# Ledger of designs, part 2: peptides against a protein of PDB entry 3PUK

Target 1, 227 residues: chain A of PDB entry 3PUK
Amino acid sequence: ERGLKSVVWRKIKTAVFDDCRKEGEWKIMLLDEFTTKLLSSCCKMTDLLEEGITVIENIYKNREPVRQMKALYFISPTPKSVDCFLRDFGSKSEKKYKAAYIYFTDFCPDSLFNKIKASCSKSIRRCKEINISFIPQESQVYTLDVPDAFYYCYSPDPSNASRKEVVMEAMAEQIVTVCATLDENPGVRYKSKPLDNASKLAQLVEKKLEDYYKIDEKGLIKGKTQS

## One batch from the design tools (peptide; aimed at target 1 F107 C127)

Design b1_p9_1_s3 (made by RFdiffusion4, then SolubleMPNN; from b1_p9_1, 6 letters changed)
Fold by OpenDDE base, seed 1:
Structure b1_p9_1_s3 (fold): chain B 227 residues (1-227), chain A 9 residues (1-9)
Amino acid sequence: as target 1 above (227 residues)
Amino acid sequence: MKLHDIDYE
């Protein structure tokens, strides 16, 4: 059995680096908060060098232009990250890089995607969504990136009920990305607690797993695997 | 889910 970290790295290598690889070409890679954590969890700088990355930059920070080099954006599909990208290529005179390859860690809403196309299409060489929205910790352990999940899930305030549901859906979606990465459709198990959070989350995961495999890229429906 | 995959090369 391969560790989750190695599986995640292999997925990124195949889906991102191999996809945009050009012999002898170096790229600048732009990361946001999530992808910084993601790559830090499963690779080293030396690994990135082998994949043709010369330097890593934070997309949120002001950066000096390197107009002779192409940029690889590995970012989450959020308004914040997309806005930073748009600032890099929004005007012809202010382009920071020669061209852009964009890889999103999750589904990008059409509205956001169309915004990119409308403003920067001539600067983009590749735009693709991959499905990795979790952080591997150990061989079979991972963490999710859902802000304030603990607060909303365990808040005694009934006014937070709607937000709690949103958080649980986000968590379920990220769990499904783990299963997709591992090519598994596991049976969902949980321990019941005074709050019905675990049961609700489990149901959401099961539903989303079913939906994913019914409409996956390969059109495959997989049975339950050992979890 | 519908995934975007655009190649401008």
Scores: peptide ipSAE 0.311, ipTM 0.880, DockQ to the pose 0.689
OpenDDE base, seeds 2, 3, 4, 5: peptide ipSAE 0.305, 0.306, 0.309, 0.308; ipTM 0.879, 0.879, 0.882, 0.877

Design b1_p9_1_s4 (made by RFdiffusion4, then SolubleMPNN; from b1_p9_1, 7 letters changed)
Fold by OpenDDE base, seed 4:
Structure b1_p9_1_s4 (fold): chain B 227 residues (1-227), chain A 9 residues (1-9)
Amino acid sequence: as target 1 above (227 residues)
Amino acid sequence: MSLHDIDYE
């Protein structure tokens, strides 16, 4: 059976590296916290070198300009990561790199997308969303990157109920990206006790899977597969 | 699937 790590790497290779490949061109790659973990989980530095990446930089850090090189931003669609990108290209006098290729790990809100376009459109060569919002650990095991997910899901404080729902929505979305990556529409199985969190999450996942395949670009609905 | 797919190359 194919390991999840290999599947994730193949998807990144196809969706990101092959998409922006220019023969003989090296790029600097900018990563955020999530994508650092993601790439670390499914590839080696040698793999990135083979894909034309010369240096990896942390998007959150202040970096020296390398104005002759293009930059590949592989980042999450968050205000924090977007703001860091804007600092690199928002000012004409302070442009860090020659141009930018942006690949988001999930759907970027229109507000953020429009903000990028308005500020840095001349510097952007590519902007694309890829649906990989999980960290592969084992062949069939992955982790989610939802801030404070554990805290809110298991909080006994009733005041956190609304936040819990938001967190569960985010978790469900990330699970759907796993299914999309594997090209599967699995049945959801869970253990509900002692809390009903698993049941609620399962319902959200099922709903989101249905929605995803309804609007799939290929227009295909898959039957239930092994998850 | 991508909602935003911009190619300026």
Scores: peptide ipSAE 0.192, ipTM 0.826, DockQ to the pose 0.615
OpenDDE base, seeds 1, 2, 3, 5: peptide ipSAE 0.167, 0.154, 0.182, 0.179; ipTM 0.816, 0.813, 0.823, 0.820

Design b1_p9_2 (made by RFdiffusion4)
Pose (drawn by RFdiffusion4):
Structure b1_p9_2 (pose): chain A 227 residues (1-227), chain P 9 residues (1-9)
Amino acid sequence: as target 1 above (227 residues)
Amino acid sequence: SLKSHNFEV
């Protein structure tokens, strides 16, 4: 099947689970709010055992150290989600697991990355960015994770316009992970209609996905595709 | 800008 959640599941399995899967052994997977919704969206937690995950736990709440099991961190590049990881490795009196495998749902800000590049410890065996920043709500419908996006797009023009851009970029980069997961580099068009916001956004997506496929690293897609 | 921070140890 080619359901949107099937496509995403095929990506998570190959880009995350298989990438750190050691045939004979199992791992503990850690999730933030987003990755929880993402995984609950495209599979049952039963399917995870077959993928080398024996226990899933919330990265937010404190956990008991299992110093003989390796950890699979499947989280977003969020200050909260990352600060929690730094609680397990490095500063201080650490550690909590035998090894760390970090998989970011999206590009990691240099600011956050530096905070973990230091307290690195020999533990962090891997740190990848898989670029999936959306929810496969239905086999043909997707939703983003841009909190309060509607308000900050149609609010007046007061003080909280600086946030509008923050929301506009968040939508743009997040939409780009939708195209990348579908292995599509589509042409961009907007409606040129009410308030003309699709124009500003269409430009951000066009610019960002040009920069994106200048780096991919999957090497499957470059230049505009038939979409 | 966009940057990739992919690595393995």
Fold by OpenDDE base, seed 2:
Structure b1_p9_2 (fold): chain B 227 residues (1-227), chain A 9 residues (1-9)
Amino acid sequence: as target 1 above (227 residues)
Amino acid sequence: SLKSHNFEV
């Protein structure tokens, strides 16, 4: 059985590297905090070299221009990462790279997408959303990247209720990305006691799975996976 | 559905 790491790598290879592949062309790849962890979990530098990546750079750091090379941005659809991208291409004199390919790890809000289009459209060759918002740890284990999830989920303070909902929604979204990556539509199972968090999370996951498969790119409705 | 855009040069 190919471990979750290999599945994730294959997904990235197909969705990102194969999508922007050009014979003989090397790219600089820009990563954010999440995608650094993601790639580190499922590939080696040698794998990236084979995919035509010469250098990996952190999007948040100040970088020297390499105006003759195209850049591959593999980033989360966050204001912070988008703002860093926009700074790289904000003016003709300040363009750090020849052109950009952008791959978002999740759905990019229309507001952010429109901001990119308005500011940098001439510098972009490709913009694509993929659906990988988790870190593979082991063959059947993944880690969610939801800040303060533990704190809010287990907080007895009613003042944290709204924040708890946001955290649970983010967790549910990332779980759905695992299912999508594995091409699975599982029946969600949970233990409800002693806290109701598991039940609420399960309901959110089920709802989001339904929504995902209803709008599947393939137009295919996948039945529940018996696993 | 996931967005996929080609930008013309």
Scores: peptide ipSAE 0.173, ipTM 0.812, DockQ to the pose 0.320
OpenDDE base, seeds 1, 3, 4, 5: peptide ipSAE 0.170, 0.166, 0.171, 0.167; ipTM 0.810, 0.809, 0.812, 0.804; seed 5 fails the geometry check

Design b1_p9_2_s1 (made by RFdiffusion4, then SolubleMPNN; from b1_p9_2, 4 letters changed)
Fold by OpenDDE base, seed 2:
Structure b1_p9_2_s1 (fold): chain B 227 residues (1-227), chain A 9 residues (1-9)
Amino acid sequence: as target 1 above (227 residues)
Amino acid sequence: MLKLHNFDN
């Protein structure tokens, strides 16, 4: 099936599982709230087993050490997820796993990366950004899963203006990951009335698309996809 | 551009 779910799964398979695959090796996979939803939307447990994942664990929960196994962290680049990772590997004597492969769903801020590097670099075999920050729902439908987005976007309270901007930027970044996943650089269309939210979001998306496609993986400029 | 962070171990 050529649906969005299939595209997302193929991208994850290539960017994550194929990247850290070792013949005959099983891994424990650690997920956060977002990646749990993401994988649930595009694959089954049987698919993960085929990719060498024996157990899936929630990164936020207390977990028993399995020191003989390597761990695959598929997580969002957030302080919360990173802090949980650091707790797993921060102490030499209390490492929960043999080693770590880290795959971030989006760009990891330098501050978080440096924190990881300073604390447990020797335990990390791979750290990669894969740029998937949306949840496929249907063949042509996705959700962004931004908490309180509706509230901040439509709140009449001026005190929420700053938070509205943050939410709009986050949504724009996530939309760009959809485009990147589809290998598309689309023109953005929006309805300007009655509120300017759509216009603002469109402008943010366009700007971020331009930034993203200034240099593609091959160092080429990707032109606009014809609609 | 996506970053690949290599940890030289």
Scores: peptide ipSAE 0.049, ipTM 0.739, DockQ to the pose 0.364
OpenDDE base, seeds 1, 3, 4, 5: peptide ipSAE 0.041, 0.041, 0.041, 0.039; ipTM 0.729, 0.731, 0.732, 0.723; seed 4 fails the geometry check

Design b1_p9_2_s2 (made by RFdiffusion4, then SolubleMPNN; from b1_p9_2, 5 letters changed)
Fold by OpenDDE base, seed 2:
Structure b1_p9_2_s2 (fold): chain B 227 residues (1-227), chain A 9 residues (1-9)
Amino acid sequence: as target 1 above (227 residues)
Amino acid sequence: MLKLYNFDN
């Protein structure tokens, strides 16, 4: 099937499941709020079973230890998700799982990574960023799942200005992950009126695209995709 | 660039 969902699934399969695949090994997969939505949008439970996932758990919920099994954490690089991970492996005597594979949906801040490294490096087999921070809805439609984005973008309250910038930055980052997933470096078009929100967002996206594609995974500069 | 962290464990 050709569509954004299929592309996303293939990317996850390659970047996550193939990366940590071990013949005959079953893993427990830990998801956060975003990755739950993401996987629900592009795969079925049967697909995950085929990839060696026996059970899916919510990282935010209390879970019983399964010390003989390795855990696959597919999570957002947020303090909340990282803190939950650290609780699973913070104590040598009370590790919930045998070992961990961590896959972040986006760039992990150095502060969070260093926190992980300092606390439970010996329990980690892999830590990787995969750059998928959007939810495919249709073949050519996706959502960003940014809380309160509409409110902050269109609020007339000047006190929300700083929050608006944060939200726009987040959206721009997520849009870049769409482009990266599609292996495209598009030109950005927008309508400038009646509000400048679209213009601001476009500028952020263009800047972030430029930064992202300065050096691709192969060390090459990716030119603009013709559209 | 996406980061890959190898933990030599």
Scores: peptide ipSAE 0.069, ipTM 0.773, DockQ to the pose 0.314
OpenDDE base, seeds 1, 3, 4, 5: peptide ipSAE 0.053, 0.055, 0.061, 0.062; ipTM 0.755, 0.754, 0.767, 0.772

Design b1_p9_2_s3 (made by RFdiffusion4, then SolubleMPNN; from b1_p9_2, 5 letters changed)
Fold by OpenDDE base, seed 1:
Structure b1_p9_2_s3 (fold): chain B 227 residues (1-227), chain A 9 residues (1-9)
Amino acid sequence: as target 1 above (227 residues)
Amino acid sequence: MLTLHNFDN
């Protein structure tokens, strides 16, 4: 299948599962709400079994320790998810798993990264960002899964202005991960009326695309994609 | 409305 779902799955397989693969080793995988939706959209449980995942757990739920197994954390870089991870490894007595592989869906802020580093660096075997912050719905359809985005973007209440900006920034970052997943650097078009929401979002996306593709993973400049 | 496009399209 050549659709968006297959592209996303292939990226996850390469960036996450192949990266932490060890022959004969089974792992427990920890997911948050977003990554649960993400994986559910692009793979089956059988696929995860083939990748060496024996158990999937929600990071926010209370879990029994399995100290003989390593854990694969595929999570969003949020304070909530990070705090849950830290509770799993914050002390020797509280250590739930043998070691951790951490894969963030997006850019992890330095504050969160430093918090992890300070608390449990010795337990971490990998810590990477994979830049997939969207849900593939169909071959050419995705969602950003941003709660209340509509409310903040279209709220007539001026008190929501700052929140609107935050939401717009987040959506722009997520859109960039779509482009990154597709290995595309597109042009952005928008309808400027009746509201300036589309123009603001477009400008944010363009700026973030420029920043992202200024230096690619190989240290090369990626130009605009030609059709 | 926001749309992404390649320049040659």
Scores: peptide ipSAE 0.068, ipTM 0.686, DockQ to the pose 0.027
OpenDDE base, seeds 2, 3, 4, 5: peptide ipSAE 0.026, 0.061, 0.012, 0.012; ipTM 0.535, 0.674, 0.474, 0.504; seeds 2, 3, 4 fail the geometry check

## One batch from the design tools (peptide; aimed at target 1 F113 I124)

Design b1_p10_1 (made by RFdiffusion4)
Pose (drawn by RFdiffusion4):
Structure b1_p10_1 (pose): chain A 227 residues (1-227), chain P 10 residues (1-10)
Amino acid sequence: as target 1 above (227 residues)
Amino acid sequence: NPEFEVHPPP
């Protein structure tokens, strides 16, 4: 099947689980709020065992150290989600697991990355960005994770316009992960209609996905595709 | 050894 959640599942399995899968052994997977919704969206937690995950736990709440099991961090590049990881490795009196495998849902800010590039420890065996920043609500419908996006798009023009841009970029880069997961590099068009916001956004997506496929690293897609 | 496949954001 080619359901949107089937496509995303195919990506998580190959880009995350298989990428650190060691045939004979199992791992503990850690999730933040987003990745929980993402995984619950495209599979049952039963399917995870077959993928080398014996236990899933919330990265937010404190956990008991299992120093003989390797950890699979499947999290977003969020200050909260990342600060929690740094609690397990490095500073201080650490550690909590035998090894660390970090998989970011999206591009990691240099600011956050540096905070973990230091307290690295030999533990962090891998740090990848897989670029999936959306929810496969239905086999043909997707939703983003841009909190309070509607308000910050149609609010007046007061003080909280600086956040509008923050929301506008968050939508743009998050939309780009939708195209990348579908292995599509589509042409961009907007409606040129009420308030003309699709124009500003269409430009951000166009610019960001040009920069994106300048780096992919999957090498499957470059230049505009038939979409 | 640590391995990093981090890319700058577009």
Fold by OpenDDE base, seed 2:
Structure b1_p10_1 (fold): chain B 227 residues (1-227), chain A 10 residues (1-10)
Amino acid sequence: as target 1 above (227 residues)
Amino acid sequence: NPEFEVHPPP
C-alpha cells in the first residue's frame, strides 16, 4: 500500500533532484515556508543528503554567500519567494551562489517568470514547474494550504462572497495538484450540507481536472478513476 | 545556458 507521503517524495525525487543531479556536485537548497512543510512531511535530512543536498537554508533569511556552490531553489511561485531569489542574483557583484536551479511547486505567473528572465537568466541553469501544492498526511489524506479558507467558506457574511470564491478556486487548484501527483482523474465525491460549498467546490475541481488533462496530456482526458 | 520548462497557463 502506497502512502501519499512516499508518492510525493518519489515525485519530488524524480521531478527535482533527478532533474538537476550532477555527479560529485553538492548543492545548497533554498526553501520557503510551504516547501519546508512539504519536505518535512515526506522526507528526512538523510534523504536529502543522499540527493546531494548539503545544507538547507530559508530563502527569507539573510544568508552568507557561498559563491562556489550552486543553489537549488525549491520554492512557491510567489512574489515574496521570487523577490528573495532575485536579491540573491540581482547584482553581479553580490551573487550569493554560483548558479541557480529553480523548481516551482506550481504554475509560475508570466509576470513573475518574465521578471526572473529579465534580471537573472545568466545565473539560472534550470527553471521548472512541478505540480505539488499540498501537504501529505496519513495514507491518502492531505492538507491544503489556503489561508483563511475555513473562515471565508463558512462565513455567513455576504460581503465575503468574492473572497469565498477566490478561496474555493485556490482549494480546487490544490486538489488538482494532488490528482496530478497521483496520476488520477477521480470522480469527485462530497457530502451535501445546508451550504452548497461542497457542490461548488466539486464543480470547480471537475472543471480544473478537465483543463489539466487536456493541457498536460496533449489533449487526452483520462477516464475517471477511483478516488 | 539556462533551460526553462514551464507549464502553459491553465
Scores: peptide ipSAE 0.175, ipTM 0.794, DockQ to the pose 0.665
OpenDDE base, seeds 1, 3, 4, 5: peptide ipSAE 0.145, 0.158, 0.160, 0.166; ipTM 0.783, 0.788, 0.783, 0.793

Design b1_p10_1_s1 (made by RFdiffusion4, then SolubleMPNN; from b1_p10_1, 5 letters changed)
Fold by OpenDDE base, seed 4:
Structure b1_p10_1_s1 (fold): chain B 227 residues (1-227), chain A 10 residues (1-10)
Amino acid sequence: as target 1 above (227 residues)
Amino acid sequence: EPEFFIKPKP
């Protein structure tokens, strides 16, 4: 019934803002390319102000330090975003903020996670993975953030087959995050195409849904919610 | 107080 945008915002509010909220405390929020698009799709600046965000900064930019304020990093679990974070907290001389709250939009690889812990764990007050790796467009429409997805999925060059597989895996994972956000375990439907991309993607989604809903966050098994 | 680091199941 409820639009995807509102569902996404509600999840972000509960998983991120409510999780780190402290009375009377304002934070600087750091966003990357994906989370900028994500928040832009489902909220307004006034909404963020209400959640205790005083200013939004681009994590990719070389920002001036505000050492008396804590920073809320809402970022994707990518090497690029993590490296930018590490520049903010990786050394004592480069520490830009009082402390950090980190919320990743998806699963953070252990290598990146351990790198963060090893470098600046003392500065981190919270590090949490949430599961929102898509951009809501309409009530039941969203877009994915998979670099070069179009190119590889529709490339006639057989040398791109391996990369195509990787891209499809990433797409399938992001689709599952939509389902998780909506608390849905749907049946998968697709339209066949000459390159059978839809069929392959559907299979990947089904597999990942099965794996995901074996045990949800509450330790419950969720059956199919839609045939 | 929440844990500093929470890594959900993949």
Scores: peptide ipSAE 0.027, ipTM 0.628, DockQ to the pose 0.412
OpenDDE base, seeds 1, 2, 3, 5: peptide ipSAE 0.026, 0.009, 0.026, 0.010; ipTM 0.631, 0.448, 0.602, 0.445; seeds 2, 3 fail the geometry check

Design b1_p10_1_s2 (made by RFdiffusion4, then SolubleMPNN; from b1_p10_1, 6 letters changed)
Fold by OpenDDE base, seed 3:
Structure b1_p10_1_s2 (fold): chain B 227 residues (1-227), chain A 10 residues (1-10)
Amino acid sequence: as target 1 above (227 residues)
Amino acid sequence: DPKFDIKPKP
């Protein structure tokens, strides 16, 4: 793995696997659709084995309980993924695993976070946001996972304007996670024609970059990075 | 007690 893929893997290794590592302990890892693609893009199964993962399970599928093992949830902060987690540890069903470590790929909405705390707090050993919400393709190329992005961004129907804004905001957030992963604060380049979508997205990215670095753990304001 | 590390939302 090279370039951006290597950086992403190193971040996941540090932020997730090293964070919950216990000597001699194996974990079951639960993935959703996005994190399956993410890990597939930047690591091999052998890498995961080295990090103490014995088996990977799809969080959306029915799974047999393994109550003697702890589970590592590496998932996106979506209602679908969270609901699947809640089924594993919630009061409505028997716990499938001994305990849970949860690592979200992006900011978890307060509503979802509070729902998790209220239902499953006793079973959770760790809950962390690691802010990797993109798929690395090449050293300087990545793809975004924003549902219906193409549909809303290029819809001729004015009634979709509000949805378009939501999609663009989500795209901007994911772009910022790339910058954060690389410790970059770049200038943004775009083509304006035929629509102003690129300009709007650029503005959102710039704003979110500013906000991110202002509120980071170190409280640092990062200047523009030369490219 | 579980450890939660939630960063401020932008």
Scores: peptide ipSAE 0.024, ipTM 0.585, DockQ to the pose 0.730
OpenDDE base, seeds 1, 2, 4, 5: peptide ipSAE 0.022, 0.020, 0.024, 0.016; ipTM 0.578, 0.564, 0.586, 0.573; seed 4 fails the geometry check

Design b1_p10_1_s3 (made by RFdiffusion4, then SolubleMPNN; from b1_p10_1, 4 letters changed)
Fold by OpenDDE base, seed 3:
Structure b1_p10_1_s3 (fold): chain B 227 residues (1-227), chain A 10 residues (1-10)
Amino acid sequence: as target 1 above (227 residues)
Amino acid sequence: EPEFEILPKP
């Protein structure tokens, strides 16, 4: 019943907390809207304390500087979250924390990465992508976080076609992160009627799964788990 | 019958 939640927590613990852990050191953790929901779905505050997190702060809110402490940013690779990070470290006079560890939930676009590098590179101790872009609900159920997905997918206005494609891409990417987290390369079932949304999404998922396993960190090619 | 479904590993 908590299978997926446990797997997600284990991955976060390994990829984020173990990666930046220092004995005796406490960090402030900065979360955005998505990662707040993500952590709330798979851990408790006591778990975070055990991992050396003393305080959790919302990255979108105004915060007082704690210049003697390092900050752990666990955030989505979005312009909004990145802009908030940049406000924390973009100016020497306005640096809120001693240093930053950044862990993105998904691939960070080059444009955002370059923006960070140009402004805050000296303050960053670690920057990593961990590829968890879903919220576990139960053992085999998850929720996608794609803004305006319903609106664009079911809009009768043909002018929204471009945005619909962007939404479909985002949904497919998040589904792939579930598969990656579970180390699976599954098949996909869908309804083709009345709209072709499910068919399009299935095609995108299949393509992205192929790409992911071909170019993964270990250079492994994984066969289909299900046909 | 779901509109979209990922086939899980048994």
Scores: peptide ipSAE 0.042, ipTM 0.471, DockQ to the pose 0.023
OpenDDE base, seeds 1, 2, 4, 5: peptide ipSAE 0.047, 0.046, 0.040, 0.041; ipTM 0.510, 0.491, 0.475, 0.472; seeds 1, 2, 4 fail the geometry check

Design b1_p10_1_s4 (made by RFdiffusion4, then SolubleMPNN; from b1_p10_1, 6 letters changed)
Fold by OpenDDE base, seed 3:
Structure b1_p10_1_s4 (fold): chain B 227 residues (1-227), chain A 10 residues (1-10)
Amino acid sequence: as target 1 above (227 residues)
Amino acid sequence: EPIFDIKPKP
Protein backbone atom coordinates (compact mmCIF):
# COMPACT_ATOMS: atom_id res chain seq x y z
CA GLU B 1 0.00 0.00 0.00
CA ARG B 2 1.33 3.39 -1.03
CA GLY B 3 -1.42 5.58 0.29
CA LEU B 4 -1.42 8.05 3.13
CA LYS B 5 -2.80 5.43 5.50
CA SER B 6 0.20 3.20 4.91
CA VAL B 7 2.60 6.08 5.41
CA VAL B 8 0.93 7.03 8.66
CA TRP B 9 1.05 3.47 9.93
CA ARG B 10 4.71 3.11 9.04
CA LYS B 11 5.49 6.30 10.90
CA ILE B 12 3.60 5.17 13.98
CA LYS B 13 5.29 1.79 13.84
CA THR B 14 8.72 3.38 13.67
CA ALA B 15 8.21 6.32 15.99
CA VAL B 16 6.15 4.58 18.65
CA PHE B 17 6.23 0.80 18.61
CA ASP B 18 9.82 0.30 17.50
CA ASP B 19 10.93 3.01 19.88
CA CYS B 20 9.65 1.25 22.97
CA ARG B 21 9.92 -2.35 21.82
CA LYS B 22 11.36 -4.91 24.17
CA GLU B 23 11.70 -8.54 23.23
CA GLY B 24 9.05 -10.70 24.80
CA GLU B 25 7.31 -7.77 26.43
CA TRP B 26 3.65 -6.99 26.06
CA LYS B 27 2.18 -3.60 26.80
CA ILE B 28 -1.21 -2.14 27.48
CA MET B 29 -1.94 0.71 25.12
CA LEU B 30 -3.96 3.70 26.23
CA LEU B 31 -5.75 5.74 23.59
CA ASP B 32 -7.86 8.86 23.64
CA GLU B 33 -10.61 9.90 21.27
CA PHE B 34 -8.31 11.16 18.55
CA THR B 35 -5.76 8.35 18.59
CA THR B 36 -8.55 5.79 18.57
CA LYS B 37 -9.76 7.30 15.33
CA LEU B 38 -6.23 7.60 14.02
CA LEU B 39 -5.28 3.98 14.58
CA SER B 40 -8.64 2.79 13.34
CA SER B 41 -7.98 4.62 10.10
CA CYS B 42 -4.61 3.05 9.36
CA CYS B 43 -4.30 -0.32 11.06
CA LYS B 44 -6.07 -3.41 12.35
CA MET B 45 -6.11 -4.97 15.76
CA THR B 46 -3.93 -7.77 14.42
CA ASP B 47 -1.31 -5.18 13.51
CA LEU B 48 -1.25 -3.91 17.06
CA LEU B 49 -0.92 -7.42 18.43
CA GLU B 50 2.10 -7.93 16.24
CA GLU B 51 3.60 -4.81 17.78
CA GLY B 52 3.31 -6.21 21.28
CA ILE B 53 0.05 -4.66 22.36
CA THR B 54 -2.00 -7.08 24.40
CA VAL B 55 -5.00 -4.85 24.98
CA ILE B 56 -6.22 -1.39 24.15
CA GLU B 57 -7.82 0.73 26.83
CA ASN B 58 -9.63 4.03 26.67
CA ILE B 59 -7.70 6.53 28.74
CA TYR B 60 -10.91 8.32 29.73
CA LYS B 61 -12.47 5.23 31.28
CA ASN B 62 -11.96 3.72 34.67
CA ARG B 63 -9.46 0.92 34.41
CA GLU B 64 -8.24 -1.76 36.75
CA PRO B 65 -4.58 -1.65 37.71
CA VAL B 66 -2.22 -4.02 35.95
CA ARG B 67 0.88 -3.23 37.91
CA GLN B 68 3.08 -5.87 36.36
CA MET B 69 2.68 -4.45 32.86
CA LYS B 70 4.02 -1.33 31.25
CA ALA B 71 1.64 1.07 29.59
CA LEU B 72 2.00 2.72 26.22
CA TYR B 73 0.18 6.02 26.10
CA PHE B 74 -0.52 7.19 22.59
CA ILE B 75 -2.48 10.33 23.23
CA SER B 76 -3.12 13.91 22.22
CA PRO B 77 -1.38 16.61 24.23
CA THR B 78 -4.61 17.89 25.75
CA PRO B 79 -5.45 18.69 29.34
CA LYS B 80 -8.06 15.95 29.36
CA SER B 81 -5.75 13.19 28.19
CA VAL B 82 -2.86 14.39 30.32
CA ASP B 83 -5.06 14.53 33.38
CA CYS B 84 -6.08 10.94 32.82
CA PHE B 85 -2.44 9.94 32.58
CA LEU B 86 -1.66 11.84 35.76
CA ARG B 87 -4.40 9.94 37.55
CA ASP B 88 -2.70 6.72 36.55
CA PHE B 89 0.76 7.68 37.83
CA GLY B 90 0.38 10.80 39.91
CA SER B 91 1.21 11.02 43.58
CA LYS B 92 -2.45 11.48 44.42
CA SER B 93 -3.32 7.94 43.35
CA GLU B 94 -1.78 4.52 43.19
CA LYS B 95 0.10 3.70 40.03
CA LYS B 96 -1.95 1.60 37.66
CA TYR B 97 0.94 0.22 35.62
CA LYS B 98 4.59 -0.70 36.03
CA ALA B 99 5.84 2.20 33.92
CA ALA B 100 4.75 4.50 31.14
CA TYR B 101 5.80 5.26 27.61
CA ILE B 102 4.16 8.44 26.36
CA TYR B 103 3.86 9.44 22.74
CA PHE B 104 2.07 12.66 21.94
CA THR B 105 0.49 13.22 18.55
CA ASP B 106 1.56 16.86 18.51
CA PHE B 107 3.55 19.44 20.41
CA CYS B 108 2.83 19.26 24.09
CA PRO B 109 2.36 22.66 25.71
CA ASP B 110 5.06 23.54 28.19
CA SER B 111 2.55 23.82 30.98
CA LEU B 112 1.36 20.26 30.47
CA PHE B 113 4.83 18.92 29.91
CA ASN B 114 6.14 20.52 33.08
CA LYS B 115 3.19 19.19 34.99
CA ILE B 116 3.99 15.67 33.82
CA LYS B 117 7.66 15.96 34.69
CA ALA B 118 6.92 17.32 38.13
CA SER B 119 4.39 14.64 38.97
CA CYS B 120 5.30 11.44 37.18
CA SER B 121 8.89 11.64 35.92
CA LYS B 122 10.00 8.60 37.90
CA SER B 123 7.43 6.41 36.18
CA ILE B 124 8.13 7.54 32.64
CA ARG B 125 10.49 5.52 30.47
CA ARG B 126 9.92 7.56 27.34
CA CYS B 127 8.12 10.75 26.39
CA LYS B 128 8.12 11.84 22.78
CA GLU B 129 6.20 13.96 20.30
CA ILE B 130 5.58 12.21 17.00
CA ASN B 131 3.56 14.93 15.25
CA ILE B 132 0.67 13.07 13.63
CA SER B 133 -2.46 15.07 14.31
CA PHE B 134 -4.64 14.20 11.31
CA ILE B 135 -6.84 11.35 10.14
CA PRO B 136 -6.01 9.80 6.78
CA GLN B 137 -9.03 9.20 4.57
CA GLU B 138 -7.61 8.51 1.15
CA SER B 139 -4.21 8.46 -0.51
CA GLN B 140 -4.18 12.25 -0.68
CA VAL B 141 -7.06 13.18 1.57
CA TYR B 142 -7.15 13.69 5.30
CA THR B 143 -9.41 15.21 7.92
CA LEU B 144 -8.57 17.49 10.78
CA ASP B 145 -9.68 17.21 14.37
CA VAL B 146 -10.26 20.78 15.49
CA PRO B 147 -13.22 21.32 17.77
CA ASP B 148 -15.76 23.89 16.64
CA ALA B 149 -13.77 24.71 13.54
CA PHE B 150 -16.80 25.15 11.34
CA TYR B 151 -18.63 27.25 13.89
CA TYR B 152 -15.88 29.80 14.41
CA CYS B 153 -14.55 29.93 10.88
CA TYR B 154 -17.94 30.76 9.44
CA SER B 155 -19.42 32.73 12.29
CA PRO B 156 -20.75 36.11 11.23
CA ASP B 157 -20.24 37.41 14.74
CA PRO B 158 -17.14 39.60 14.92
CA SER B 159 -16.80 38.78 18.59
CA ASN B 160 -15.60 35.33 17.56
CA ALA B 161 -12.58 36.71 15.71
CA SER B 162 -10.11 35.71 18.40
CA ARG B 163 -11.54 32.21 18.63
CA LYS B 164 -11.45 31.91 14.89
CA GLU B 165 -7.76 32.73 14.89
CA VAL B 166 -7.04 30.03 17.45
CA VAL B 167 -8.97 27.46 15.45
CA MET B 168 -7.22 28.36 12.24
CA GLU B 169 -3.86 28.08 13.93
CA ALA B 170 -4.73 24.62 15.17
CA MET B 171 -5.83 23.60 11.70
CA ALA B 172 -2.59 24.88 10.26
CA GLU B 173 -0.60 22.83 12.74
CA GLN B 174 -2.38 19.67 11.76
CA ILE B 175 -1.82 20.34 8.08
CA VAL B 176 1.87 20.77 8.80
CA THR B 177 1.98 17.39 10.49
CA VAL B 178 0.70 15.86 7.26
CA CYS B 179 3.51 17.52 5.37
CA ALA B 180 6.03 16.39 7.94
CA THR B 181 4.73 12.85 7.78
CA LEU B 182 5.11 12.83 4.03
CA ASP B 183 8.37 14.78 4.16
CA GLU B 184 6.83 17.45 1.98
CA ASN B 185 6.97 21.23 1.83
CA PRO B 186 4.30 21.96 -0.72
CA GLY B 187 2.96 25.03 -2.31
CA VAL B 188 -0.49 25.82 -1.03
CA ARG B 189 -3.53 26.26 -3.25
CA TYR B 190 -6.81 27.68 -2.06
CA LYS B 191 -10.05 29.33 -3.06
CA SER B 192 -10.39 32.78 -1.60
CA LYS B 193 -14.13 33.28 -1.95
CA PRO B 194 -16.43 33.85 -0.25
CA LEU B 195 -14.34 34.40 2.89
CA ASP B 196 -10.69 35.09 3.55
CA ASN B 197 -10.37 31.99 5.68
CA ALA B 198 -8.55 29.97 3.04
CA SER B 199 -6.01 32.70 2.44
CA LYS B 200 -5.35 33.13 6.13
CA LEU B 201 -5.03 29.40 6.65
CA ALA B 202 -2.61 29.14 3.75
CA GLN B 203 -0.42 31.82 5.25
CA LEU B 204 -0.42 30.09 8.60
CA VAL B 205 0.50 26.77 7.01
CA GLU B 206 3.40 28.26 5.13
CA LYS B 207 4.69 30.00 8.21
CA LYS B 208 4.42 26.91 10.35
CA LEU B 209 6.07 24.75 7.71
CA GLU B 210 9.01 27.08 7.74
CA ASP B 211 9.21 26.98 11.50
CA TYR B 212 8.87 23.22 11.63
CA TYR B 213 11.72 22.51 9.27
CA LYS B 214 13.94 25.05 10.95
CA ILE B 215 13.52 23.38 14.30
CA ASP B 216 13.30 19.75 13.26
CA GLU B 217 15.66 17.14 14.66
CA LYS B 218 18.04 17.40 11.75
CA GLY B 219 17.98 21.16 11.57
CA LEU B 220 17.22 21.03 7.88
CA ILE B 221 15.54 23.68 5.83
CA LYS B 222 13.52 21.93 3.18
CA GLY B 223 12.78 23.67 -0.08
CA LYS B 224 9.43 23.73 -1.79
CA THR B 225 8.20 20.35 -2.98
CA GLN B 226 6.59 19.96 -6.36
CA SER B 227 3.00 18.96 -6.10
CA GLU A 1 18.22 8.14 23.82
CA PRO A 2 16.81 10.58 26.31
CA ILE A 3 13.64 9.79 28.18
CA PHE A 4 12.11 13.11 27.28
CA ASP A 5 12.34 14.01 23.63
CA ILE A 6 10.35 17.18 23.16
CA LYS A 7 10.93 19.44 20.21
CA PRO A 8 11.20 23.19 20.60
CA LYS A 9 7.91 25.00 20.70
CA PRO A 10 7.24 27.37 17.81
Scores: peptide ipSAE 0.121, ipTM 0.720, DockQ to the pose 0.567
OpenDDE base, seeds 1, 2, 4, 5: peptide ipSAE 0.110, 0.105, 0.110, 0.102; ipTM 0.709, 0.705, 0.707, 0.699

